Peptides against a protein of PDB entry 5D63. Designs and how they scored, part 73

Target 1, 292 residues: chain A of PDB entry 5D63
Amino acid sequence: SLRRGIYHIENAGVPSAIDLKDGSSSDGTPIVGWQFTPDTINWHQLWLAEPIPNVADTFTLCNLFSGTYMDLYNGSSEAGTAVNGWQGTAFTTNPHQLWTIKKSSDGTSYKIQNYGSKTFVDLVNGDSSDGAKIAGWTGTWDEGNPHQKWYFNRMSVSSAEAQAAIARNPHIHGTYRGYILDGEYLVLPNATFTQIWKDSGLPGSKWREQIYDCDDFAIAMKAAVGKWGADSWKANGFAIFCGVMLGVNKAGDAAHAYNFTLTKDHADIVFFEPQNGGYLNDIGYDSYMAFY

## One batch from the design tools (peptide; aimed at target 1 W207 C214 V248 H256)

Design b2_p28_7_s4 (made by RFdiffusion4, then SolubleMPNN; from b2_p28_7, 14 letters changed)
Fold by OpenDDE base, seed 1:
Structure b2_p28_7_s4 (fold): chain B 292 residues (1-292), chain A 28 residues (1-28)
Amino acid sequence: as target 1 above (292 residues)
Amino acid sequence: MDFSHPFLGEEEDLARFLEKLKAFLASL
């Protein structure tokens, strides 16, 4: 079953993703097919899937950028019915915004069925052009039509997944304590993470004994990422992944505060030095505490 | 560049960090 999380949703037939046009929060904004750039934030193409309690395989889909929800216009079962962004809530009872998402017959892609109309999200004619219509269309779960098959590429991690990634890292001290602040985390590409670091002013910040030291740098980076998240996205119910660690060196005589993020595959952590913007697999310290 | 400070112990260093965090939050 599909897990709660943030997804980039790509058509199984053509290199097109489900895009909220212009990222607009206006009711009735078209959801369209649009090209995407791998390993980047595709701003209008990220969707938070929230599972509905006690309704098997059924979700709302919130656009991260706009904070609006995928909505089948008037809940119509007519083929060609527009799929739009519309105001809503994560646990709505409005069947226009409830989507049953299950594996297709190929076992890798998903189909997205409107809960009420029982029609499927369809990239009309498999059109790969930017702005191509996405609509509700008749279909079946076992049909192989690629117009109605979608890959759900997970762009976030749960707190449990993050915890597991930390636990498997060799640079974790035996006395490690982890403090989890949120439940779901958007994982940024390093380029974006670095840009946030640059924009924070940290590259120009001067280390000063006790006044502005490693603790301050690590805190400032996490704050910058948090602010970036708050300023960039209208959806709620997730955070941006950026951790803080306190570590001790191998000699046991020096301590450091630093940041960390997750690798692209979300399986491992990578350390980030906020004082120079470096990414390291080994920062020279073993963490005894982290929060994220 | 020296990025570290002397390690005084986990609880002591955590306490220092928390004071820094408190100060940071107060500056916002």
Scores: peptide ipSAE 0.441, ipTM 0.913, DockQ to the pose 0.952
OpenDDE base, seeds 2, 3, 4, 5: peptide ipSAE 0.438, 0.437, 0.439, 0.438; ipTM 0.913, 0.912, 0.913, 0.913

Design b2_p28_8 (made by RFdiffusion4)
Pose (drawn by RFdiffusion4):
Structure b2_p28_8 (pose): chain A 292 residues (1-292), chain P 28 residues (1-28)
Amino acid sequence: as target 1 above (292 residues)
Amino acid sequence: SAFTALVDAERAAYEAANGATAVAGAVA
């Protein structure tokens, strides 16, 4: 089963993503195929998949930017029916906004079926052009037609996954305790994590004993990332990944506060120095506390 | 703030068990 999370959904035949046109929140805004840039935030192309209780392999798909839902127009089973963004809720009983998502016959990509109509999300004619129509279409679960096959590229981690990445890190103190704050996190590319640090004003902040020292920098960065999350996205039910760690050096005589993020493959953590914007695999300290 | 209080409490708890430590500046 597809796990709850945030996904960039890419057509298996051509490198077009499912894109809510112009990120518009208007009811009826077309969902189309569009090109994308890897290792960036693709602002109109992120979808929060919320599992439906007791309805196997069925989800709502909420655009992260607009807060609106993937909706099969009037639930029609006619091939070519429009797939648009529409107002809704995470656990709606409206079948126009319910999607059964299971692996295709290639075992890697998925097919997306409307729960009400039993038709599939289809990149019409396999068109790779920006703005190509995506529609509901007749189809089967097992066929190889790439127009109806989609890679769900996971862009978020659960709290259990973040905890696992931290536990595998070699720079964890024996007394380490972690404090988990949320359940699902959008993992940022370093380019975006850095842009938030720049926009927070921290690059210009001066170190001052106790009144604006390492703890202050780290907490400020975390707060800046949290503000960015709420100000940038309209969908609810996720958080942005940015951790704070306290650590101690190998000699046991100096302590430091700093931030951390995740690698692209989501398996490992990478340390971030908020006093200078650097990313480090080894910051010189073993973490004895973290909150994220 | 709540995060400040958490950081102070964890720092104090560490130093109560292991002795006081200096607070470091930027890491290059």

Design b2_p28_8_s1 (made by RFdiffusion4, then SolubleMPNN; from b2_p28_8, 14 letters changed)
Fold by OpenDDE base, seed 4:
Structure b2_p28_8_s1 (fold): chain B 292 residues (1-292), chain A 28 residues (1-28)
Amino acid sequence: as target 1 above (292 residues)
Amino acid sequence: SALEEAVKRARAEYEAAHGPMKLAGPVA
């Protein structure tokens, strides 16, 4: 079953992703097929899947950028009905915005069925061009038509997944205490994480004993990521992953404060030094405290 | 900030249990 999370949704037949055109928040904005770049943010192509309580395999899909929801126009069961962005809520009862998402017959991709109309999200004619129509179309769960099959690439982690990644890292002190601040985290590519760091002004910040030292840098980075998240996305119900750690060196006589993020596969953490923007698998300290 | 205070408290708790710690110097 599909987990709550943020997904990049890619067609199983052609290299096209489900894209909210121009990221517009206007009601009726077309959802279209569009090319994407691997290992990038793909701003208009991220969708928060929120499971509906007590309704099996059924979700709303909120566009992360616009904060609007995937909507089958008028809930029509007619083949070719437009799929658009439309204002909504995560736990709506509007069947136009409720999507049953289950594995396709190939066991890897998913099909996206409108709860009301029972039609499927379809990349019309498998068109790989930018702006290709996505529509509701008749189909069945067992049909192998790639126009209606979608890969759900998870772009976020739950707090539990983040906690697990931390727990298996070898640079965690035996006295470690973690504080979880949110429930679901968008994991950024390093390039984006670095750009936020650059834009924060931290590269030009001067280290000063006690008044602006390691803890100030680490907290400033987290604040910068938080602000970036708030300024960049209109959807709610998620955070941007950026952790702060306090660590002790191997000798046990020196402490440092630093950041960390998750690796691309979300299985491990990587340390980030906010004083120089470096990514390290070993920062030279074992963390005894983290919040993220 | 609240987070800064939390960090300070966490460090203080650690030092209380394990002894005084020195801060790392600037990272180049």
Scores: peptide ipSAE 0.174, ipTM 0.806, DockQ to the pose 0.776
OpenDDE base, seeds 1, 2, 3, 5: peptide ipSAE 0.038, 0.123, 0.116, 0.143; ipTM 0.458, 0.684, 0.681, 0.760

Design b2_p28_8_s2 (made by RFdiffusion4, then SolubleMPNN; from b2_p28_8, 15 letters changed)
Fold by OpenDDE base, seed 1:
Structure b2_p28_8_s2 (fold): chain B 292 residues (1-292), chain A 28 residues (1-28)
Amino acid sequence: as target 1 above (292 residues)
Amino acid sequence: SELRRLFEEARAEYEAAHGPRKIAGPVA
């Protein structure tokens, strides 16, 4: 079963992703196939899948950038019906925007079926060109047609998954307590995380005893990431992952405040030093408190 | 800020349970 989360949705047959054209919030904006770059944000190609309560395997798909939803035009069952971005809500009852998402016959990719029409999201003719039509098309769950098979690359983590990653890390103090601030987190590539750090002004900030020291740096980074999220995305219901930790050294005679994020596979955390922009597997402290 | 408030509350809760911790100077 597909989990709630943010996904990059890639065609199983060709190197094309589901893209909201120009990231436009206008009703009727075409959803198209488009090339993508691995390990980047892919701004117009991120979709928040929100499961519908008590409706098995059924979701809305909200474009993170535009805040609009994947919509089958007029809910038509005709092959070739346009799939567009359209205003909506996460828990809509509009069948035009409800999608049943389940594993395909190959057990790795998914098919995306419109709840009402029972047609499938189709990369028309498997066209790998930028701007290729994505449409509703007739099909069955057991067909092997790659035009209708999609890999859901998870780009986010739940708070529980983040908690699990922290728990696996060896640099956690025995007295550790974590505080969870949100439910779902977009995990950024380090390059993006670093750029936010640079843009925050922290690289030019001066350490000053108590008045602007490690905790101020760590909180400033957290705030910068939060602001970046708010300024970058129109969708709601998720946060950008950036944690704050307090840690104590092995000797127990020094403490530090720092940041952390998740590794690409979301299985581990990596520490980030906001005073110098460094990523470290070992920051020299064991965390006794975190919030994220 | 709200974030700072949350930070302070979390720290206070920790310190109540585990005692105070000094925060070190700049990272070497």
Scores: peptide ipSAE 0.028, ipTM 0.555, DockQ to the pose 0.511
OpenDDE base, seeds 2, 3, 4, 5: peptide ipSAE 0.016, 0.024, 0.030, 0.025; ipTM 0.454, 0.520, 0.443, 0.596; seed 4 fails the geometry check

Design b2_p28_8_s3 (made by RFdiffusion4, then SolubleMPNN; from b2_p28_8, 13 letters changed)
Fold by OpenDDE base, seed 3:
Structure b2_p28_8_s3 (fold): chain B 292 residues (1-292), chain A 28 residues (1-28)
Amino acid sequence: as target 1 above (292 residues)
Amino acid sequence: SELRALFERARAEYEAAHGPKAIAGPVA
């Protein structure tokens, strides 16, 4: 059962991902196969899967960048029917934009079936070239055709998953209180997180007693990430992960405010010092409060 | 707990020096 979340969708046969061409929001924009770079954002290749209530294994797929939805042109069941980006809503009743997503026969990849036509999203001929056609094509759930098998690499975490990652971290104070602000979070690569930090002006900001100290740096970082998210993505219903923590040191004579994000595997948190841009597994403080 | 005691002490000391505030930054 696929969970609500943001996914990078990669072909099981060749190193190609489902890409909304040029990230365009125009109706009818082709969805194509395109190369990707691991551990990067892959801007036009992120899809928010929203499960349809009371319809088993069925989702809309919203392109994060364009805010448009995966759409089977005219809902046609003909092999070779174009799959495009098209305006829509997360809980649409339009069968052109409803996709049943279940595990393939190999138990690791998924197949994406249009709810109405019962055809499958197909990387035509398994073409690994940039711009390769993706189309609706006849198929079955049990056949092993790699052209219709896709890995769904989760690029986001739920608030519950983030909470769990925090809970198992050793640098949490006994008085810890966490406050969840959103439901689903895109987890950024550190390189992107760092770039946001750089672009925020924080590297040039000077520490000043009380008026611009650790809390100001930490909040400024979170604000910068939030603004980056708003400026970068047209889809709604998710946030960009950037936490704020307040902590106390082991000696009990100093407190600090800092940021944190999640590790690549989403199982742990890593601390981020907004005053110098450093990532640390141990920032020297135990958190008594966080919001994210 | 020991950890709670440390936290309370840190807070009290900071507030005594700087007024009511939950956290402090590093001294420049």
Scores: peptide ipSAE 0.030, ipTM 0.432, DockQ to the pose 0.177
OpenDDE base, seeds 1, 2, 4, 5: peptide ipSAE 0.025, 0.014, 0.025, 0.022; ipTM 0.519, 0.318, 0.487, 0.473

Design b2_p28_8_s4 (made by RFdiffusion4, then SolubleMPNN; from b2_p28_8, 12 letters changed)
Fold by OpenDDE base, seed 2:
Structure b2_p28_8_s4 (fold): chain B 292 residues (1-292), chain A 28 residues (1-28)
Amino acid sequence: as target 1 above (292 residues)
Amino acid sequence: SELRALIEEERAAYEAAHGPKKIAGPVA
């Protein structure tokens, strides 16, 4: 079954993603097909899938940018019914906003069925143009029509997945204690992470003994990422991944504070030095404490 | 904050267990 998380949802037939037009939070905003750039944020094209308790394979889909939900207009079963952004809640009982999401017959892509109407989210005519209509359309679970097949590219990790990535890293001290602050984390591309660092003022900050040293840099970076998250997204129920670590060197005579994020495949961590903006696989310290 | 308290507590606990540590200087 599909896990709770943030997804970039891409059509199986053409290079088009499910896009909330202009990222608008207005009720009735069209959801459309739109081009995307791999390994970027794709602002209007990120969706938080929240599983409904005790209802198998059923979710709400919240647009990260607008904070509105995927909605089948009037819950109509007519082919060509508009799919729009609309105000809602994560655990709504409104069948217009409840979507059954299961694997298609190919075992890789998913189909998205409206819970009430039993119609499927359809990229009309497989149109790859920006602004192409996405609508509810008649279909079946076993049909191979690529207009109704979608790849769910996971853009987030759970706290458990992050914990597992940390545990696999060779630069973790035997006394390590980790503190998890949130449940689900949007993982940023390094380019975005670096841009936040640049915008924070840290590149121009002066290292000063104790008064503004390694821990101040590391915490300032985390604060900058937190603020960026709050300012960028209207949806709730997730955080932006940015960790803080305290580490000790192999000799045991020096300590350091630094940041870390996850690799593109979410399987490993990479260390980030907030004093110079560098990414390192080995920062020269073994972490004995982290919070993220 | 609780978070700041936890950071200091963990640092203190580690130092108590492993002896005093020097904080690294500026990174090039």
Scores: peptide ipSAE 0.056, ipTM 0.492, DockQ to the pose 0.700
OpenDDE base, seeds 1, 3, 4, 5: peptide ipSAE 0.000, 0.012, 0.005, 0.011; ipTM 0.262, 0.330, 0.296, 0.335; seed 3 fails the geometry check

## One batch from the design tools (peptide; aimed at target 1 D215 A257 Y288)

Design b2_p29_1_s1 (made by RFdiffusion4, then SolubleMPNN; its pose is not in this set)
Fold by OpenDDE base, seed 5:
Parts: sequence; structure tokens; C-alpha cells
Structure b2_p29_1_s1 (fold): chain B 292 residues (1-292), chain A 29 residues (1-29)
Amino acid sequence: as target 1 above (292 residues)
Amino acid sequence: SAAEEEEEIRRLRELFEQARAELAAEQAA
């Protein structure tokens, strides 16, 4: 079954993603097919899937940028019914905004069925052009029509998945204590993470004894990422991944405070030095404490 | 034991504070 998380949703037939037009929060904003750039944020194309309790394989889909929800217009079962962004809540009972999401017949892509109408989210005519219509359309779970098949690329991790990635890393001290602050984390590309670092002013910050040293740099980076998240997205119920670690060297005679994030495949962590903006697989310290 | 682990964590915290002070001293010299 599909897990709770943030997804980039790509058509199985053409290089087009589900896009909320202009990222607008207005009711009735068209959801359309649009081109995307791999390994980037794709701002208007991220969707938080929230599973509905006691309703098998059924979700709401919240646009991360606008904070509005995927909505089948009037819940109509007519082929060609518009799919739009509309105000809503994560656990709504409105069947216009409830979507049953299960594997297609190919075993890799998903189909998205409206709970009420039983029609499927369809990239009309498989049109790969920017602004192509996405609509509710008749279909079945077993047919192979690529217009109704979607890859769900996970862009977030749960706190448990993050914890597992940390546990696999060889640069964790035996006395390690981790403190989890949130439940679901959007994982940023390094380029975006670096840009936040640059915009924070940290590259020009002066190291000063005690008053502004390694811990201050690490906390300032986390604060910058938090603010960036708050300023960038209107959806709630997730955080932006940026951790802080305290570590000790192998000799046991030096310590450091630094940041970390997840690798592209979300399987491992990578260390980030906020004093110079460097990414390292080995920062020279074993972490005995982290919060994220 | 849990007590030994807590003591080790305390030691590491103290080491962290000491390490920062030493680094500052080295940079000032």
C-alpha cells in the first residue's frame, strides 16, 4: 500500500507531472500536466498524501505549495470532468477530494480513482504539453492505458526512515541519542540545501570564541531551513529535513557541532559543515547526539 | 549499564565544551 508522504507524481506514458497551475490557492485552479526537471524541487508538483483511517488505500492529496487539495469538480462521473485545486482538510469526508490509490496492472505505477465517482485521474490524450488537461475519466484497475498510470516518486521520509538511515551510518558513537522533532520530512536536493545556506548569511559569518562558534553555525543553518520551509509552503503536517549533530573524534580529544541531511535515495545520511558549506561522507567525528 | 552510558554521555558533553575552548585558544595564539 502507498505510504503517507510527499510525492512527485509522474505520468507513466510521457514525461509529464501532475501540476497545480501557477501554484494558485484559488478554488477551481486547474490541475494540469507539466514538464519537470529531475533532482529539483518542482514547486507546484509536490503532493502530500494523507491516508484516511479505516478506508482502505484512500487518501487526500494536498498540494504542498498552495495548501489546497486535489478535487474532482462536483464529484461528477462524466468523462472529462475537471480535476482542480480546492480548499479542504486532510481527513475530509467530501468524496470529491478522496482518492483510492493502488498499483496498476504493471506493478510499478499507480492508478488514482476518485472514491465517489469511481473514475480515474487521466492525462487527457496523453498530452505531454505544458498545461495539458487532467480530468476524471472512465476506466478499470486492470487496463493498461498509460493516460491513467502514475509513478509516485517519494520526496519525503518518515521519522522512522530517517532514524534507520542514521543507524546504518558508521560514524555514529555507541552512546548515540537521537531526538525526533517531527513525523514527516521533505528531503531537499543538495543544490536547494546549499542555496538556503547561502541565503542565510552563514558564508559571511565570522567564527568567534564561544559566542558564535560551531554550535551557533549548526543551529543557524537549522533555523534557516525551518524559516525557508515556513515561507515556501502553505501545506502543514510536514517538516524540512535538516539535522544537528554533536560529535567526538576517534581520539576522544576533540568535539564538533555540525549538520546532516539524507542522500538522494534516502538510504543514508551525509554530513554538512555549516562553516564552509561542504558535504562529507566522513566529517571526522562520531555523533553522540542528534536532533532533527 | 544504563548508569555507565549516562556517565559517558556526560563525559562527552564536557569534552565538547573543552574542545571548543581549546580550538579558540589555538586560533588566538
Scores: peptide ipSAE 0.034, ipTM 0.533, DockQ to the pose 0.042
OpenDDE base, seeds 1, 2, 3, 4: peptide ipSAE 0.032, 0.031, 0.046, 0.031; ipTM 0.556, 0.419, 0.473, 0.533; seeds 2, 3 fail the geometry check

Design b2_p29_1_s2 (made by RFdiffusion4, then SolubleMPNN; its pose is not in this set)
Fold by OpenDDE base, seed 5:
Formats: sequence, structure tokens, C-alpha cells
Structure b2_p29_1_s2 (fold): chain B 292 residues (1-292), chain A 29 residues (1-29)
Amino acid sequence: as target 1 above (292 residues)
Amino acid sequence: SAAAEEAEIAAMRERIAAAKAELAAELAA
């Protein structure tokens, strides 16, 4: 089954993603096919899939940018019915905004069926152009039509997945304590993470003994990422991944505070030094505490 | 024990104050 999370949803037939036009929060904003850039944020093309309790394989899809939900216009079962952004809630009972998402017959892609109409999200004619129509269309689960098959590229991790990634890292002290602050985390590309660091003013910040040293830099980076998240996205129910660690060196006579994020494949963590903006696989310390 | 682990972590945290200056010097170099 599809896990709760943030997804970039890509057509299986052409290099087009499900895009909320202009990221608008207005009711009735068209959802369209649009080109995307791999390994970037793709601002209008991120969707939080929230599973509906006690309804198998059924979700709401919230656009991260607008905070609105994927909505089949009037819940119509007619082929060609518009799919739009519309105000809603994560656990709505409105069948216009409920989507059954299951694997297609190819076992890799998914199909997205409206719960009420039983029609499928369709990239009309497989059009790869920007602004191409996405609509509800008749279909079956077993049909191989690539217009109705979608790859769900996971852009987030759960707190449990993040915890597992930390646990696999060789630079974790035996006395490690982790404190989880949120449930689901959007994982940023390093380029975006670095840009937030630059915009925070930390590159120009002066180290001062105890009053503004390593822990202040690390906390300031986390605060900057948190603020960036709040300022950038209208959807709720997720955070932006940025951790703080306290570590001790192998000799046990030095300590440091630093940041960390997840690698692109979400399997590992990478350390980030907020005093110089460097990414390191080994920062020279073993973490005995983290919060993220 | 959990209490022993907490004590060890606390001791490590205390070492931050003493070690920060050395790291800062390294990064500034």
C-alpha cells in the first residue's frame, strides 16, 4: 500500500508531472501536466497523500504549495471531467476529494481512482506539453493505458524512516538519544538546503566563545529551515527535515554541535557544518544526541 | 541503565563548553 507522505507524481508514459497551475489556492484551479526538473523542489508539483482511516487504499491529496486538495469537479463520472485544486481537509468525507491509489498492472506505477465516480486521473492524450489537461476518465485497474499510470516519487520520510537512517550511520555514539519533533519530513535537495543557509545570514556570522558558537550556529540553521518551511508552504501536517546533533570526538575530549540532513535516496544521513556550509560523511564526531 | 546513560550524556554536554573554542580555531584556520 502507498505510505503517507509527500510525492512528486509523474506520468508513466511521458515526462510530465501533476501540477497545480500557478500554485494557486483558488477553488477550481486547474491541475495540469507540466514538465519538471529532477532532483529539485518542483514547487507546485508536490502532494501530501493522507490515508483515510478505515478506507482501504484511499487518500486525500493536498498540494503542498497551495494547501488545497485534488478535487474531481462535481464528482462527475464523465470522461474529461476536470481535476482541480479545491479547499478541503485531510480527512474529508467528500468523495470528490477521495482517491483510491493502488498499483497498476505493471507493478511499478500507480493508478489514481476517484472514490465516488470510479474514474481515473488521466493525462489526456498523453500530452507532454505544459498545461496539458488532467481529467477524470473511464478505465479499469488492469488496463495498461499509460495516460492513467503514475509514478509516485517519494519526497519525504517518516520520523521512523529518519530514525532508521540515523541508526545505520557509523558516527552515532552508543549512548545516543534521539528526539523526534515531527511525523513526516520533506527532504530538501542540498542546493535548497544550502540556499536556506546562505539566506539565514550564517555565512557572515561571527563565532564568539559560548555566546554564539557551534550550538548557536546549529540551532540558527534549524530555525532558518523551519521559517523557510512556514513561509514557503501552505499545507500542514509535515515539517522540513533539518536535524541538530551534539557529538563527541573519539578521544572524548572535544564536543561539537552540528546539523544533518538525509541523502537523496533517504537511506543515510549526511552531516552539515553550519559554520562553513560544508556537507560531510564524517564530521569527526560521534553523535550522542539529536533532535529533528 | 537509563540513569547511567543520562549521566554520560550530561557529561558529554558539559565538555562542549570546553571544546568549542578549539573547534572554532580549526574552522577559522
Scores: peptide ipSAE 0.028, ipTM 0.604, DockQ to the pose 0.044
OpenDDE base, seeds 1, 2, 3, 4: peptide ipSAE 0.006, 0.007, 0.027, 0.013; ipTM 0.311, 0.366, 0.594, 0.351

Design b2_p29_1_s3 (made by RFdiffusion4, then SolubleMPNN; its pose is not in this set)
Fold by OpenDDE base, seed 1:
Structure b2_p29_1_s3 (fold): chain B 292 residues (1-292), chain A 29 residues (1-29)
Amino acid sequence: as target 1 above (292 residues)
Amino acid sequence: SEAAEQAEIEALRAKIAEARAEYAAIAAA
């Protein structure tokens, strides 16, 4: 089954993603096919899938940028019915905004069926052009039509997945204690993470003994990421991944505070030095504490 | 049929209502 998370949803037939046009929060904003750039944030193309408790394979899809929900216009079962952004709530009872999402017959892609109409989210005619219509369309679960098949590229991790990634890292001290602050985390591309770091003013900050040293840099980076998240996205129920670690060197005579994020595949962590903006697989310290 | 679809929608609404109640109880604990 599809897990709760943030997804970039890509058509199985053409290189187009499900895009909320201009990221607008207005009711009735078209959802369209649009090109995307791999390993970028793709601002208007991120969707938080919230599973409906005790309802198998059923979700709401909240656009991360606009905070509005994928909505089948009037819940119509007519082929070609518009799919739009519309105000809603994560656990709505409105069948216009309830989507059954299950694996297609190919076992890799998903189909997105409106719960009420039983029609499927369709990239009309497989049009790869920017602004191509996405609509409700008749179909079946077993049909191989790529217009109705979607890859769900997961852009977030649960706290449990983050914890597992940390546990696999060789640079964790035997006394390690981790503190989880949130439940679901958008994992940023390094380019975005670096841009936040640059915009924070940290590159120009002066290291000063005790008064503004490693812990201040690390906390300032986390605060900058938090603020960026709040300022960038209208959806709720997720955080932006940016961890803080305290570590000790192998000799046991020096300590350091630093940041970390996840690798692209979400399987491992990578360390980030907020004093210079560097990414490292080995920062020279073993972490005895983290919060994220 | 439309009638069958409506019945299914109502059944779903009931399930969602139950789930919301359960979630609220968990969140309050």
Scores: peptide ipSAE 0.005, ipTM 0.371, DockQ to the pose 0.014
OpenDDE base, seeds 2, 3, 4, 5: peptide ipSAE 0.000, 0.000, 0.000, 0.000; ipTM 0.272, 0.317, 0.316, 0.243; seed 4 fails the geometry check

Design b2_p29_1_s4 (made by RFdiffusion4, then SolubleMPNN; its pose is not in this set)
Fold by OpenDDE base, seed 5:
Structure b2_p29_1_s4 (fold): chain B 292 residues (1-292), chain A 29 residues (1-29)
Amino acid sequence: as target 1 above (292 residues)
Amino acid sequence: SAAAEAAEIAELRELIARAKAEYAAEAAA
């Protein structure tokens, strides 16, 4: 089944993603097909899928940017019914905002069925143009119509997945203790992570003994990422991934505090030095403590 | 043991403090 998480949802037939137009929080804002740039944030095209307890394969889809939910207008089963952003809650009982999401017949893409109407999210005519209509449309689970097939590109990791990535890293000390602060994490592209670092003022910060040294830089970076998350997204129930580590070198005669994030494939961690903005696979320290 | 782990972590924390002092000394030299 589809896991809770943040997804970029891409049409299986054409290079178009499910986009909340202008990221607007207004009720009735059109959800449309729109071009996207791979391996970027795609601000208006991120959706938090929240599984409904005790309802198999059924989710709400919250637009990360607007904080509104995917909504089938009036819950109508008529082909061509608009799909819009609308105010809601993660665990709503409103069938207009409940979506059954399961694998299509091809075994790789998903279909998105409205719980109430039993119609499917459809990129009308497979139109690849920006602003193309997305609507509820008649269909079946076994049909191969690419207008109704969607790839769910996962843009987040669970705390468990992050923990697993850390555990696989060779630069973890035998005494390692990790402290998980959140449940689901949006993983940023390095370019965005770096931009947050730049905007934080850390590049111009002066290292000072004890009063503003490695731990202060690392904590300041995490704080900057947290603030960026709060300022950038209206949805709740997720965090932005940015970890802090304390480590000791192989010789055991030096220690350091630094940051880390996840690699593009989310399978590994990469270390980030907040004092110079560098990414390293080996920062020269083995972590004995982390929080993220 | 938990106690041994805690002690080792405490030692590492002390190592951080020492390293910070060394870095400061190097920066001042």
Scores: peptide ipSAE 0.020, ipTM 0.363, DockQ to the pose 0.043
OpenDDE base, seeds 1, 2, 3, 4: peptide ipSAE 0.000, 0.008, 0.006, 0.000; ipTM 0.254, 0.314, 0.349, 0.221

Design b2_p29_2_s1 (made by RFdiffusion4, then SolubleMPNN; its pose is not in this set)
Fold by OpenDDE base, seed 4:
Structure b2_p29_2_s1 (fold): chain B 292 residues (1-292), chain A 29 residues (1-29)
Amino acid sequence: as target 1 above (292 residues)
Amino acid sequence: MLTDADLEAREERLFEKFEAVEAAEAAAR
């Protein structure tokens, strides 16, 4: 079953993603096919899938940017019915905004069925052009039509997944304690993470003994990421991944505060030095505390 | 970089604060 998370939803037939046009929060904003750039943020193309309790394989899909929800216009079962962004809530009972998402017959892609109409999200004619129509369309679960098959590229991690990634890392102290602040985290590309770092002013910040040292840099980075998240996205129920660690060196005579994020595959962490913007697999310290 | 003594002091201070946060979060879940 599909897990709660943030997804980039890509058509199985053509290099097109489900896009909320212009990221607009207006009711009735078209959801369209649009090109995407791999390993980038793809602002209007991120969707938070929230599972509906006690309704098997059924979700709302909230556009991360606009905070609006994928909505089948009037819940119509007519082929070609518009799929739009519309105001809603994560746990709505409105069947226009409830989507059953299950594996397609190929076992890798998903189909997105409207709960009420039983029609499927369809990239009409498999059109790969920007602004191509996405609509509800008749179909079945076992059909192989790529217009109705979607790859769900997970762009987030749960707190448990983050915890597991940390636990696998060799640079964790035996006394390590982690503090999980949120439940789901958008994992940023390093380029975006670095840009936030640059925009924070930290590159120009002066290290000063105790008054503005490693912990201040690390916390300032986390604060900058938090603010960036708040300023960038209208959806709720997720955070931006940026951890803070306190570590001790192998000799046990020096400590450091630093940041960390997740690798692209979400399987491991990479350390980030907020004093110079460097990414390191080994920062020279073993973490005894983290919060993220 | 922090001294060993500073490390110990920081651990105590931060753990106390974050334990409270963790406990609050656990209670809210």
Scores: peptide ipSAE 0.018, ipTM 0.523, DockQ to the pose 0.154
OpenDDE base, seeds 1, 2, 3, 5: peptide ipSAE 0.016, 0.017, 0.010, 0.015; ipTM 0.515, 0.554, 0.485, 0.506

